# Peptides against a protein of PDB entry 6JX3: the designs that were tried, part 22

Target 1, 85 residues: chain A of PDB entry 6JX3
Amino acid sequence: AEFRLRPEISVAQTDYGMVLLDGRSGEYWQLNDTAALIVQRLLDGHSPADVAQFLTSEYEVERTDAERDIAALVTSLKENGMALP

## One batch from the design tools (peptide; aimed at target 1 W29)

Design b2_p23_2_s4 (made by RFdiffusion4, then SolubleMPNN; from b2_p23_2, 7 letters changed)
Fold by OpenDDE base, seed 5:
Structure b2_p23_2_s4 (fold): chain B 85 residues (1-85), chain A 23 residues (1-23)
Amino acid sequence: as target 1 above (85 residues)
Amino acid sequence: KKPYVRPRITRLAPDPAVEAALA
């Protein structure tokens, strides 16, 4: 299952970082640098496993922790109506 | 390697600067 944003979601780069806007509700969310990096790579077609490998290569994080954090982020984005199931 | 910060999403209050960037 490829990671995709819902069609009503817009992406913007701001001084606060990446922001996702729900065009129907007007609600928007800021992503910190790590979340933005993960989302960008997923949208580019990388798998969660690819992203975990990238994170462990670039950052002081263990593979298990990276995998957990990616999964939790994806779940949050789906539950908050930003990503498709 | 760089210090790791866990991914975080934060719901934002209305901000004209952000609104302008999204328009």
Scores: peptide ipSAE 0.633, ipTM 0.898, DockQ to the pose 0.955
OpenDDE base, seeds 1, 2, 3, 4: peptide ipSAE 0.633, 0.630, 0.633, 0.631; ipTM 0.897, 0.896, 0.898, 0.897

Design b2_p23_3 (made by RFdiffusion4)
Pose (drawn by RFdiffusion4):
Structure b2_p23_3 (pose): chain A 85 residues (1-85), chain P 23 residues (1-23)
Amino acid sequence: as target 1 above (85 residues)
Amino acid sequence: KPYVPPTLTNLSEDPPRTISAGS
C-alpha cells in the first residue's frame, strides 16, 4: 500500500514546478501543482484516501473526483516508469 | 481554492506530451 518512486527517479523543485527525472532513461516530467501535492503527500506515507480527504478540504473538488484523479495520477506515474507497481 | 486536475508533462519529448489525470 506504500507509494514509492522507482530508485532511479530524482526530484527537483523549479520555477516551472515539480520535476521528476529518470536517471536511466533520461526522461523527465513536469507535474502541475495538484499532481505535485498528491505525490508529495503519498511520499510522506499518506494513503490515497488521506490525500483525497485533503484535496476535498482544500480545493473545490468532490471526494469522488479526488479519488479518481489520485488513482489516475498514480496509474500514470506507474505507467510512465516513475513509480513502482 | 480552485481545483486543477493533476497533469504530467513529459519535457524530454518534442512536442511535450501531456497526460491529464482529471476525472

Design b2_p23_3_s1 (made by RFdiffusion4, then SolubleMPNN; from b2_p23_3, 6 letters changed)
Fold by OpenDDE base, seed 5:
Structure b2_p23_3_s1 (fold): chain B 85 residues (1-85), chain A 23 residues (1-23)
Amino acid sequence: as target 1 above (85 residues)
Amino acid sequence: KPYVAPTITNLSKSPPETISAGA
């Protein structure tokens, strides 16, 4: 399934990293560099598998760990109102 | 490069609340 942000969510790039802002509630979240990288690639149309492959090629992380981290992040973004289910 | 697990931080809360979204 395609990863998508909820329509009320805006993306902002700040000096401190990527921020996701809910234009309706005003709630906003800051992503660390790894989270931002994952979100950016997913929004660009890469699959979670693509992102896992990228992470293992660029960073000191095993494939299984990368896959679990991507899945956990996606779940958190959905549960906290940023990504569509 | 060194790997850091993904995190998200709710900046709307005081103090901000960080959620570990990875292993």
Scores: peptide ipSAE 0.762, ipTM 0.937, DockQ to the pose 0.920
OpenDDE base, seeds 1, 2, 3, 4: peptide ipSAE 0.759, 0.758, 0.761, 0.760; ipTM 0.935, 0.935, 0.936, 0.936

Design b2_p23_3_s2 (made by RFdiffusion4, then SolubleMPNN; from b2_p23_3 with L8I E13A T18V S23A)
Fold by OpenDDE base, seed 5:
Structure b2_p23_3_s2 (fold): chain B 85 residues (1-85), chain A 23 residues (1-23)
Amino acid sequence: as target 1 above (85 residues)
Amino acid sequence: KPYVPPTITNLSADPPRVISAGA
């Protein structure tokens, strides 16, 4: 299914990386560069498989590890109120 | 390029709360 942020979440770019802000609760999270890259590509319509392929082509990471990291990140974003289930 | 696993950090928490991939 399509990866989407919850409607109350906004994206900000800071000197320290991407930040996701909840306009209702005031909670906000900073993403490191890898997390930001994954989120950006997912929001652009790439599938997790697309992102895993991209990561293995650009970075020193194995496909299985990339897939696990993407899945774990998506789960965390959903569980912490940033992404739609 | 070197790979760093994805991490999110709750900056609104006190202290800030870090969540790493696989955690």
Scores: peptide ipSAE 0.731, ipTM 0.921, DockQ to the pose 0.795
OpenDDE base, seeds 1, 2, 3, 4: peptide ipSAE 0.728, 0.730, 0.730, 0.730; ipTM 0.920, 0.924, 0.920, 0.924

Design b2_p23_3_s3 (made by RFdiffusion4, then SolubleMPNN; from b2_p23_3, 7 letters changed)
Fold by OpenDDE base, seed 5:
Structure b2_p23_3_s3 (fold): chain B 85 residues (1-85), chain A 23 residues (1-23)
Amino acid sequence: as target 1 above (85 residues)
Amino acid sequence: KPYVAPTITNLSRTPPETISNGA
């Protein structure tokens, strides 16, 4: 399944990192560098498996940990109204 | 490279309560 942001969500880049803004509620969330990287690659069409492979290649993280972190992030983005289910 | 777990932070939440001492 394709990872997509909800239509009311916009992306902004700040001096402190990537921010997702909800144009309806006014809520906004800051992503740390790792979260931003994951979201950007998912939006680019990469699968969670692709992203996990990338993370293990570039960073000091085990595959299982990367997969768990990606899944947790995606779940959080959906539950907090930023990503489509 | 060192790895940091992904995090999101709700910037629109009410900040922690503060106490004003007038200074």
Scores: peptide ipSAE 0.667, ipTM 0.906, DockQ to the pose 0.337
OpenDDE base, seeds 1, 2, 3, 4: peptide ipSAE 0.666, 0.635, 0.661, 0.650; ipTM 0.906, 0.904, 0.905, 0.904

Design b2_p23_3_s4 (made by RFdiffusion4, then SolubleMPNN; from b2_p23_3, 7 letters changed)
Fold by OpenDDE base, seed 5:
Structure b2_p23_3_s4 (fold): chain B 85 residues (1-85), chain A 23 residues (1-23)
Amino acid sequence: as target 1 above (85 residues)
Amino acid sequence: KKYVAPQITNLSTDPPKTISAGA
């Protein structure tokens, strides 16, 4: 399924990294570099498998670990009101 | 490159709350 942010969520780039802003509640979250990279690629239409492949090619991480981390991030983004289920 | 697990930090709480979304 397509990864999508909730309609009220906006993306902002700051000197400290990517921030996701809830335009309705005012809540906002900062993503570290890895989280931002994952979100950017998912929003660009890459599958989680694509992102995992990318991570293993660019970073010192095993495929299984990358896949689990991507899944965990997606779950967190959904549970914390940023991504659509 | 060194790998760091994905993290998200709620900047709306006091203090901010970080969630490590990965291993």
Scores: peptide ipSAE 0.769, ipTM 0.941, DockQ to the pose 0.920
OpenDDE base, seeds 1, 2, 3, 4: peptide ipSAE 0.765, 0.764, 0.766, 0.765; ipTM 0.939, 0.939, 0.940, 0.939

Design b2_p23_4 (made by RFdiffusion4)
Pose (drawn by RFdiffusion4):
Parts: C-alpha cells; structure tokens; sequence
Structure b2_p23_4 (pose): chain A 85 residues (1-85), chain P 23 residues (1-23)
C-alpha cells in the first residue's frame, strides 16, 4: 500500500514546478501543482484516502473526484515509469 | 524545455503531468 518512486527517479523543485527525472531513460516530467501536492503527500506515507480528504478540504473538489484523480495520477506515474507498481 | 506529451489525470481539479524535451 506504500507509494514509492522507482529507484532511478530524482526530483527537483523549479520555477516551473515539481520535476521528476528518470536517470536511466533520461525522460523527465513536469507535475502541475495538484499532482505535485499528491505525490509529496503519498511519499510522506499518507494513503490515497488521506490525500483525497486533504484535497476536498483544501480545494473545490468532490471527494469522489479527488479519489479518481489521485488514482489516475498514480496509475500514470506507474505507467510512465516513475512509480513502482 | 518544450512539452512533447501531456497526460490529463484530473476530472475534478487541474491535475496533469507533462513529459519534457530540450528545445
């Protein structure tokens, strides 16, 4: 249940926002503010359920949408090689 | 950098990731 980045992933905070770099493939990605917030919280050890609660308390988003959006982001991070399955 | 691919992951909020390449 623990969200983990793949070992070769590095992170940078930049003027554009959070960036993830794959040190093996050389692919690098930008996360928008909400994606960065979700990833940071997941890396802290919070559950996706915790993050959904945070998002609904802080932003104009329904809980159901927050859960789906978190799940889609995590799926995308796995799909694109940034997060371990 | 330039955006070469963008993936929308949000339906309730503005949530996306983008893959970048050097310009």
Amino acid sequence: as target 1 above (85 residues)
Amino acid sequence: PRVVERIETGSGLDVWIARLEPS

Design b2_p23_4_s1 (made by RFdiffusion4, then SolubleMPNN; from b2_p23_4, 9 letters changed)
Fold by OpenDDE base, seed 2:
Structure b2_p23_4_s1 (fold): chain B 85 residues (1-85), chain A 23 residues (1-23)
Amino acid sequence: as target 1 above (85 residues)
Amino acid sequence: FVEVERIETGVGLDTFISRLAPA
């Protein structure tokens, strides 16, 4: 399934990292660097499996840890109203 | 004021990405 942000969410690349703005609530959500990397790749059309492979290939991280973080992040983004279900 | 919250990974991959050079 395609990963997409909700239409009311704006993305800003700032000196503090990637920030997601909810235009309706006015809340800002700052992503840490890993989360930003994952979101960027998902928005570019890469699958969670692609992203996990990328993380394990580029950095010293276990596949299961990468998969868990990706899944948790996607879930959080959806539950917090940032990403479409 | 606006509310700012941080979305972070569960395992701490940010630390690995920050400290490690690409393999």
Scores: peptide ipSAE 0.036, ipTM 0.575, DockQ to the pose 0.146
OpenDDE base, seeds 1, 3, 4, 5: peptide ipSAE 0.027, 0.027, 0.028, 0.028; ipTM 0.534, 0.539, 0.526, 0.525

Design b2_p23_4_s2 (made by RFdiffusion4, then SolubleMPNN; from b2_p23_4, 8 letters changed)
Fold by OpenDDE base, seed 3:
Structure b2_p23_4_s2 (fold): chain B 85 residues (1-85), chain A 23 residues (1-23)
Amino acid sequence: as target 1 above (85 residues)
Amino acid sequence: MVVVERVETGVGLDVSISRLAPA
């Protein structure tokens, strides 16, 4: 399934990195550099598998571990109300 | 402004998100 943010969520860039904002409550989550990279690529239309392949070319990480980390991030974003299920 | 919740993966990559709120 396509990765998408919930309608009330918007993306902002700050001096401290990517932030996901809830337009209703004003609550926001700050992403670290790797999380932001993953989210940016997913939002740009890359699949989790594409992103995992990309990460293994840029970092010293096993493909399976990269895929697991991406999946865990996506799950967290869904569970915390930022991404659509 | 403070971190009120942090989620970290902790497997292969350094991936984390942090919920912020006014101090």
Scores: peptide ipSAE 0.622, ipTM 0.903, DockQ to the pose 0.816
OpenDDE base, seeds 1, 2, 4, 5: peptide ipSAE 0.606, 0.611, 0.616, 0.614; ipTM 0.898, 0.900, 0.901, 0.901; seed 5 fails the geometry check

Design b2_p23_4_s3 (made by RFdiffusion4, then SolubleMPNN; from b2_p23_4, 9 letters changed)
Fold by OpenDDE base, seed 3:
Formats: C-alpha cells, sequence, structure tokens
Structure b2_p23_4_s3 (fold): chain B 85 residues (1-85), chain A 23 residues (1-23)
C-alpha cells in the first residue's frame, strides 16, 4: 500500500527539521533526521524496499534492520494520526 | 515549545519522533 499522510496533516520544514502538523487538533510532531529522511523518500514515491536499500548504502545498518525500522516508523505515524492506514 | 512525548522505534538506526507542545 502507498504511504500517505492523513488529509489534515501538513508538512513543515523548520530549523530543527521536519514537522508534521495536524490542522484540526493543532498537535505536531518533529522528526529526527533519519525519520525525516525515511518519510520524505516515502512521500516522494519510493517503496519501503527502495528506502531500505538507500539506508544500507548510506549507513552502517543491515537490510533487515533497516526494513524493520522503516516499518516501525510507519506504524507509529499511522497509530499517532499522521499517516493513513 | 517543549517535548511532551518521544517515540523511539529504531533498532538498527536512530529513529524517533517528538510530540511538541507550548511550555
Amino acid sequence: as target 1 above (85 residues)
Amino acid sequence: MVEVERIETGVGLDVYISKLAPA
């Protein structure tokens, strides 16, 4: 399934990194650098597999761990109201 | 703004998101 943000969520770039804003509740979450990298690539249309491959080329990480970290982040974004299921 | 919650899910990488709110 395609990774998509909920319609009420906006992306903002700040001096401290990527922030996801809920236009209805006013809540927002700041992503650390690696989380932002993952989310941006997914939003750009890359698959989780593409992102995992990219991460293993840029960081000292195993493919299976990269895939796990991507999946865990996506799950958190869905559960906390930022991404569509 | 202050961090009121942090979700750290990374195993192989340092990956986390921080919920922010006014102080």
Scores: peptide ipSAE 0.692, ipTM 0.927, DockQ to the pose 0.907
OpenDDE base, seeds 1, 2, 4, 5: peptide ipSAE 0.035, 0.684, 0.692, 0.303; ipTM 0.517, 0.925, 0.927, 0.753

Design b2_p23_4_s4 (made by RFdiffusion4, then SolubleMPNN; from b2_p23_4, 10 letters changed)
Fold by OpenDDE base, seed 2:
Structure b2_p23_4_s4 (fold): chain B 85 residues (1-85), chain A 23 residues (1-23)
Amino acid sequence: as target 1 above (85 residues)
Amino acid sequence: MVEVERTVTGVGLDVSISRLAPA
């Protein structure tokens, strides 16, 4: 399924880095550099597998670990109300 | 702004998100 942010979520680049702001609640979350990279690529339409492949070429990480980390991030974003289920 | 919650998801990668709020 396509990764999408909830409609009330906006993306901002701040002095904190990439931030996802919930326009309804006012909550916002700072993504670290790797998390931001993952989210950006997912939003661009790359599959988690695509992103994992990319990450294994950029970082010394096993494919399985990369896929796990991406999945965990996506789950967190969904559970914290930033991404659509 | 301060970090009020942090979720670390990375095993092989350093991946985290941190909820921020006014101090």
Scores: peptide ipSAE 0.595, ipTM 0.884, DockQ to the pose 0.909
OpenDDE base, seeds 1, 3, 4, 5: peptide ipSAE 0.575, 0.583, 0.565, 0.595; ipTM 0.865, 0.867, 0.866, 0.888; seed 3 fails the geometry check

Design b2_p23_5 (made by RFdiffusion4)
Pose (drawn by RFdiffusion4):
Structure b2_p23_5 (pose): chain A 85 residues (1-85), chain P 23 residues (1-23)
Amino acid sequence: as target 1 above (85 residues)
Amino acid sequence: SSHRVVQRIHAGSHVWIDRLEPS
């Protein structure tokens, strides 16, 4: 149940936002503010459920949408090699 | 250095990630 980045992933905070770099493939990605917030909270050890609660308390988003959006982001992070399955 | 978005993945209405390449 623990969200983890793949070992070769590095992170930078930049003027554009949060960036993830795959040190093996050389692919690098930019996360928007909400994606960065979700990833940071997941890395802290919070559950996706915790993050959904946070998003609905802080932003104009329904809980159902927050859960789906978090799930889609995590799926995308796995699909694109930034997060472990 | 400059870069460009080569791929964007929308995971929700306000949640997405961009893959970047050098320009």

Design b2_p23_5_s1 (made by RFdiffusion4, then SolubleMPNN; from b2_p23_5, 12 letters changed)
Fold by OpenDDE base, seed 3:
Structure b2_p23_5_s1 (fold): chain B 85 residues (1-85), chain A 23 residues (1-23)
Amino acid sequence: as target 1 above (85 residues)
Amino acid sequence: MSFRVVERIDTGRRTYIDKLAPA
């Protein structure tokens, strides 16, 4: 399944990190560094498995934790109306 | 132009996203 943001969501880079803005509601979501990294790589076409490997190798995150973080974040983005189902 | 956190998306282990609104 391809990861994709909803069309009303715009992405911005700020001094404090990546931000997702909902153009309809005006809601402003600031991602932490891990979330931003995951979202960026998913949007670039990497699979969740690719992202997990990246986190494990480049940021010394435990594999199980990486997989859980990715799954949880993707679910949250969908449930909160930022990513398409 | 100040903001406050009005919601957090977390797993109990860490917070991934803060929802911000004008303070």
Scores: peptide ipSAE 0.518, ipTM 0.875, DockQ to the pose 0.625
OpenDDE base, seeds 1, 2, 4, 5: peptide ipSAE 0.509, 0.510, 0.507, 0.514; ipTM 0.874, 0.875, 0.872, 0.877

Design b2_p23_5_s2 (made by RFdiffusion4, then SolubleMPNN; from b2_p23_5, 11 letters changed)
Fold by OpenDDE base, seed 3:
Structure b2_p23_5_s2 (fold): chain B 85 residues (1-85), chain A 23 residues (1-23)
Amino acid sequence: as target 1 above (85 residues)
Amino acid sequence: MSFRVVRRVDTGRRTYIDRLEPA
């Protein structure tokens, strides 16, 4: 399974963090810092397990919390039309 | 330029994404 954004979604960096722009609807989604980090690493080809390990080692996030954050975010991005199913 | 949050996506534990619209 590969994490991919929908083709109409563009990534932009702002002073407030990463945003995802839907070129069709004009919808504007702002990611929190953890979400931005997860999305960046997934788009770079890292697996959810890789990202969980990264959060644990670099940001002192508990492994269980990291896994839940990643799973919840991926689900949300798919359900809200930003990522491909 | 101002924006308003029209939807928050969270699990109750934390918010991952906010959908924004011009205010």
Scores: peptide ipSAE 0.430, ipTM 0.846, DockQ to the pose 0.617
OpenDDE base, seeds 1, 2, 4, 5: peptide ipSAE 0.419, 0.423, 0.281, 0.426; ipTM 0.844, 0.847, 0.748, 0.847; seed 4 fails the geometry check

Design b2_p23_5_s3 (made by RFdiffusion4, then SolubleMPNN; from b2_p23_5, 12 letters changed)
Fold by OpenDDE base, seed 3:
Order: C-alpha cells, then sequence, then structure tokens
Structure b2_p23_5_s3 (fold): chain B 85 residues (1-85), chain A 23 residues (1-23)
C-alpha cells in the first residue's frame, strides 16, 4: 500500500531536522535522522524493501534492524494520526 | 525561535518522533 501523510500534515526541513506540522492542532513533530530518511523515501515512492536496502548499503544498518525500524515507524505514524492507514 | 522537546513517541528501541514547542 502507498505510504501517505494525512492531509493536515505538512513537511518542513529545519535546522533541527525534518518536521511534520499538524495544521489542525498546530503541533510540530521532529523526526530523527533515520525516521526522516525513511519517510522521505517512502513519500518519494520507494517501497519499504527499497528503503531497507538503502539503509543497509548506505548507512551500514543490519537488514533485520532496517526492516524493523521501517515497520515500527510506519506503524507509529499511523497510530499517532500522522499517516493515513 | 528556539524550541524544546516536550513529548516523545518511543517505539521499540528508538525515539523516532519528538514533539516541539517554542521555548
Amino acid sequence: as target 1 above (85 residues)
Amino acid sequence: MSFRVVETIETGRHTYISKLEPA
């Protein structure tokens, strides 16, 4: 399934990193570097498998860790109302 | 335009997401 942010969520690049702004509540949510990379690539249309390979090759993350990170982050974004189910 | 972390969303081993507010 295609990864997509909720309509009220917008993305900004800041000195603190990638930030998600909830236009409805006014809340700012900062992503750590790993999360930002994952979200950016998913939004660009890469599959979770593509992202896992990227993390493995470019950041020397273990494959199983990469897969778990991606799954955990996506789940978290959906559960916390930032990404569409 | 300074910010502070006021909440974190922790998932498993990592904190991927942190809520910011103006300091």
Scores: peptide ipSAE 0.582, ipTM 0.889, DockQ to the pose 0.611
OpenDDE base, seeds 1, 2, 4, 5: peptide ipSAE 0.580, 0.575, 0.579, 0.580; ipTM 0.889, 0.888, 0.888, 0.889

Design b2_p23_6 (made by RFdiffusion4)
Pose (drawn by RFdiffusion4):
Structure b2_p23_6 (pose): chain A 85 residues (1-85), chain P 23 residues (1-23)
Amino acid sequence: as target 1 above (85 residues)
Amino acid sequence: PPFRHHAATHGSVPPAITFLGYL
């Protein structure tokens, strides 16, 4: 249940926002503010459920949408090689 | 680099990732 980045992933905070770099493939990605917030919280050890609660308390988003959006982001992070399965 | 972008479509503050290229 622990969200983990793949070992070769590095992170940078930049003027454009959070960036993830794959040190093996050389692919690098930009996360928007919400994606960065979700990833940071997941890396802290919070559950996706915790993050959904946070998002609904802080932003104009329904809980159902928050859960789906978190799930989609995590799926995308796995799909694109930034997060371990 | 190719266009590669993932954005959630449910909430008003959609989380998204965008591929920027290669090092």

Design b2_p23_6_s1 (made by RFdiffusion4, then SolubleMPNN; from b2_p23_6, 14 letters changed)
Fold by OpenDDE base, seed 5:
Structure b2_p23_6_s1 (fold): chain B 85 residues (1-85), chain A 23 residues (1-23)
Amino acid sequence: as target 1 above (85 residues)
Amino acid sequence: APAREFRGTASAHPASIRYLGYL
């Protein structure tokens, strides 16, 4: 399934990085560069495998670690009500 | 209740999401 944010979640770019804002509650979260890169690429339609490969080329991150972190991040966003199931 | 924050396991450049609260 395609990765999508819930309709109440909006994305903002700040000097400090990507921010996710819940337009209903007013709660907001800041993503670091790696998390932002993952979310951006997923929203653009890249697969988790694509993103893992991209991370290994951009950073000194092991492929297995990248795959695990991407999966865990996606799960976290869904469980926290930021991403659609 | 789910954790509002996230931190990856990668030793270098781990992904993280920090909860900042309410606007």
Scores: peptide ipSAE 0.673, ipTM 0.900, DockQ to the pose 0.613
OpenDDE base, seeds 1, 2, 3, 4: peptide ipSAE 0.668, 0.670, 0.672, 0.664; ipTM 0.895, 0.899, 0.894, 0.894

Design b2_p23_6_s2 (made by RFdiffusion4, then SolubleMPNN; from b2_p23_6, 15 letters changed)
Fold by OpenDDE base, seed 3:
Structure b2_p23_6_s2 (fold): chain B 85 residues (1-85), chain A 23 residues (1-23)
Amino acid sequence: as target 1 above (85 residues)
Amino acid sequence: APEERFEGRNSSHPASITRMGYL
């Protein structure tokens, strides 16, 4: 399934990193650099498998760790109201 | 620059999100 943000969520790039803002509630979340990289690639249309391959080929990261990062992040974004289920 | 972004990624592994609050 396609990864998508909820329609009320906006993306902002700040000096401290990527931020997601809920335009209705005003709640905002900061992503660390790894999370931002994953989200950006998913939003660009890459699959989780594409992202895992990217992380393992470009960085010294184990495949299992890359897959966990992606899966856990997607879950967090959905559970915290930023991404569509 | 992209290089700076990717270099920063290595120091922030694993992925995380942090609730900052409300505007």
Scores: peptide ipSAE 0.520, ipTM 0.826, DockQ to the pose 0.312
OpenDDE base, seeds 1, 2, 4, 5: peptide ipSAE 0.511, 0.515, 0.513, 0.516; ipTM 0.819, 0.824, 0.821, 0.829

Design b2_p23_6_s3 (made by RFdiffusion4, then SolubleMPNN; from b2_p23_6, 13 letters changed)
Fold by OpenDDE base, seed 4:
Structure b2_p23_6_s3 (fold): chain B 85 residues (1-85), chain A 23 residues (1-23)
Amino acid sequence: as target 1 above (85 residues)
Amino acid sequence: APEKRFEGTASSHPASITYLGYL
């Protein structure tokens, strides 16, 4: 399953970080640095497993924690209408 | 130990999203 944003979602960079904006409702969400990194890699075509490996290799995080973090983020993005199910 | 390759990314911070409301 490919990670994709919904077509109405736009990505923006702000002074406070990465933002996802729903062009239909006007709602928007801020991503912290970790979330932004994950989303960027997913949008670049990396799988969640790829991203988990990347995080553990690049940052001080355990594999299990990385996997859980990615899964939780993806779920949140889908549930809040930013990513396609 | 893993190195910090990306500026600004906190190695110990979990991913989070924050609802900011409507434009």
Scores: peptide ipSAE 0.422, ipTM 0.769, DockQ to the pose 0.313
OpenDDE base, seeds 1, 2, 3, 5: peptide ipSAE 0.384, 0.411, 0.405, 0.424; ipTM 0.739, 0.759, 0.755, 0.770; seed 5 fails the geometry check

Design b2_p23_6_s4 (made by RFdiffusion4, then SolubleMPNN; from b2_p23_6, 13 letters changed)
Fold by OpenDDE base, seed 5:
Structure b2_p23_6_s4 (fold): chain B 85 residues (1-85), chain A 23 residues (1-23)
Amino acid sequence: as target 1 above (85 residues)
Amino acid sequence: APEKRFEGTASAHPASITFLGYL
């Protein structure tokens, strides 16, 4: 299924990195560079498999590690109310 | 060989999210 943010979530770029803001609760979360890259590519329509391939091509990371990292991030975004299930 | 893309990082680090608080 398509990765999507919840409707109340907005994306902001700050001097310290990408931030996700919940417009209802006011909660905001900072993403590190890897998380931001993953989220941006998923929102652009790339699959998790596409993103894993991209990471292994651009960085010194093993495919299995990239896959686990993406899965863990997506889970965290869903559990913390930023992404739709 | 993989290239440096982000300032301050030599390679991808594990993805992380950090709760900062409320606005």
Scores: peptide ipSAE 0.485, ipTM 0.800, DockQ to the pose 0.302
OpenDDE base, seeds 1, 2, 3, 4: peptide ipSAE 0.467, 0.440, 0.474, 0.473; ipTM 0.789, 0.767, 0.794, 0.788

Design b2_p23_7 (made by RFdiffusion4)
Pose (drawn by RFdiffusion4):
Parts: C-alpha cells; structure tokens; sequence
Structure b2_p23_7 (pose): chain A 85 residues (1-85), chain P 23 residues (1-23)
C-alpha cells in the first residue's frame, strides 16, 4: 500500500513547478500544483484516502472526484515509469 | 511527442502531469 517512486527517479522544485526525472530513460515530466501536492503527500506515507480527505478539505472538490483523480494520477505515474507498481 | 495526463474530474484543481522531453 506504500507509494514509491522508481529508484532512478529524481525530483526538482523549479519555477515551473515539481519536475520528475528518469535517470535511465532521460524522460522528464512536469507535475502541476495538485499533482505535486498529491505525490508529496503519498511520499510522506499518507494513504490515497488521507490525500483525498486533504484535497476535499482544502480545495473545491468532492471526495468522490478527489479519490478518482488521485487514483488516475497514481495510475499515470506507474504507466509512465515514475512510480513502482 | 505530446503526452499529458490529467484527473478525470471537472475540478479546476484536478492533478495533471505533462511530458517535457528527453535529456
């Protein structure tokens, strides 16, 4: 249940936002503010459920949408090689 | 290539990731 980045992933905070770099493939990605917030919380060891609660308490989003959005982001991070399955 | 992923919701705060390129 622990969200983990793949070992070759590096992170940078930039003026454009949070960036993830794959040191092997050379692919690098930009996360928007909400995606960065979700990833940071997941890396802290919070569950997706915890993050959904945070998002609904801080933003104008329904809990159901927050859960789906978190799930989609995590799926995308796995799909694109930034997160371990 | 263009690769962009976002959350499925209509929320203005939905998460998104965008591929920038290859080093």
Amino acid sequence: as target 1 above (85 residues)
Amino acid sequence: SFRHYSGPSDSPFRPAITFLGTL

Design b2_p23_7_s1 (made by RFdiffusion4, then SolubleMPNN; from b2_p23_7, 9 letters changed)
Fold by OpenDDE base, seed 2:
Structure b2_p23_7_s1 (fold): chain B 85 residues (1-85), chain A 23 residues (1-23)
Amino acid sequence: as target 1 above (85 residues)
Amino acid sequence: EERVVEGPSDSPHRPSIRFLGRL
């Protein structure tokens, strides 16, 4: 399914890296560089498979690990109110 | 020996998110 942020979420680049801010609750979350990369690519319309391939190509990461990491990140973003189900 | 990190990590090649607080 399509990955999308919730409408109340804004994206900001800060001195701490990419931050997702919930405009309703005021809660904000920092993404490390790899998480930011994944989110950016998903928002750009790349599939999780595309992103997994990208990670394995750019970094010394096994395909299975990349797939699990992407899935876990997406789940976390949904569970913590940043991404739409 | 290679160390495998599970879940969110500070490893530059493994994704992580961190709750920073509320404005």
Scores: peptide ipSAE 0.614, ipTM 0.855, DockQ to the pose 0.375
OpenDDE base, seeds 1, 3, 4, 5: peptide ipSAE 0.568, 0.568, 0.568, 0.569; ipTM 0.848, 0.849, 0.849, 0.849

Design b2_p23_7_s2 (made by RFdiffusion4, then SolubleMPNN; from b2_p23_7, 9 letters changed)
Fold by OpenDDE base, seed 2:
Structure b2_p23_7_s2 (fold): chain B 85 residues (1-85), chain A 23 residues (1-23)
Amino acid sequence: as target 1 above (85 residues)
Amino acid sequence: EVRRVEGPSSSPHRPSITFLGRL
C-alpha cells in the first residue's frame, strides 16, 4: 500500500532535522537523519524494498536489518498518528 | 530497533523518532 502522512501532519525541515507536527493534537516529533531519509523516499513513491536497497548501499547494514527497520518505522509513524494506516 | 527515544539515536544509521512535546 502507498505510504502517506495524515492530512493534519505538517513537515518541517529544520537545522536539527526533519520534524513532523500534528496540527490537531499539537504533538511534534523529530526524525533522525535515517528516519527522515526513509520517509522522504517512501513519500516519493519508492517501495520499502527500494528503500532497503538504498540503505544497504549507503550504510553498512544488512538487508534484513534495513527491512525490519523500515517496517518498524512505518509502524511507529502509524501508531503515533503521523502516517495513514 | 526503531524506537521512541528521548534525544538522539544511539546509532545514526538506525532510524528513530523523538517525541519533542506538544504545542
Scores: peptide ipSAE 0.583, ipTM 0.857, DockQ to the pose 0.436
OpenDDE base, seeds 1, 3, 4, 5: peptide ipSAE 0.581, 0.584, 0.582, 0.580; ipTM 0.856, 0.858, 0.857, 0.857; seeds 1, 3, 4 fail the geometry check

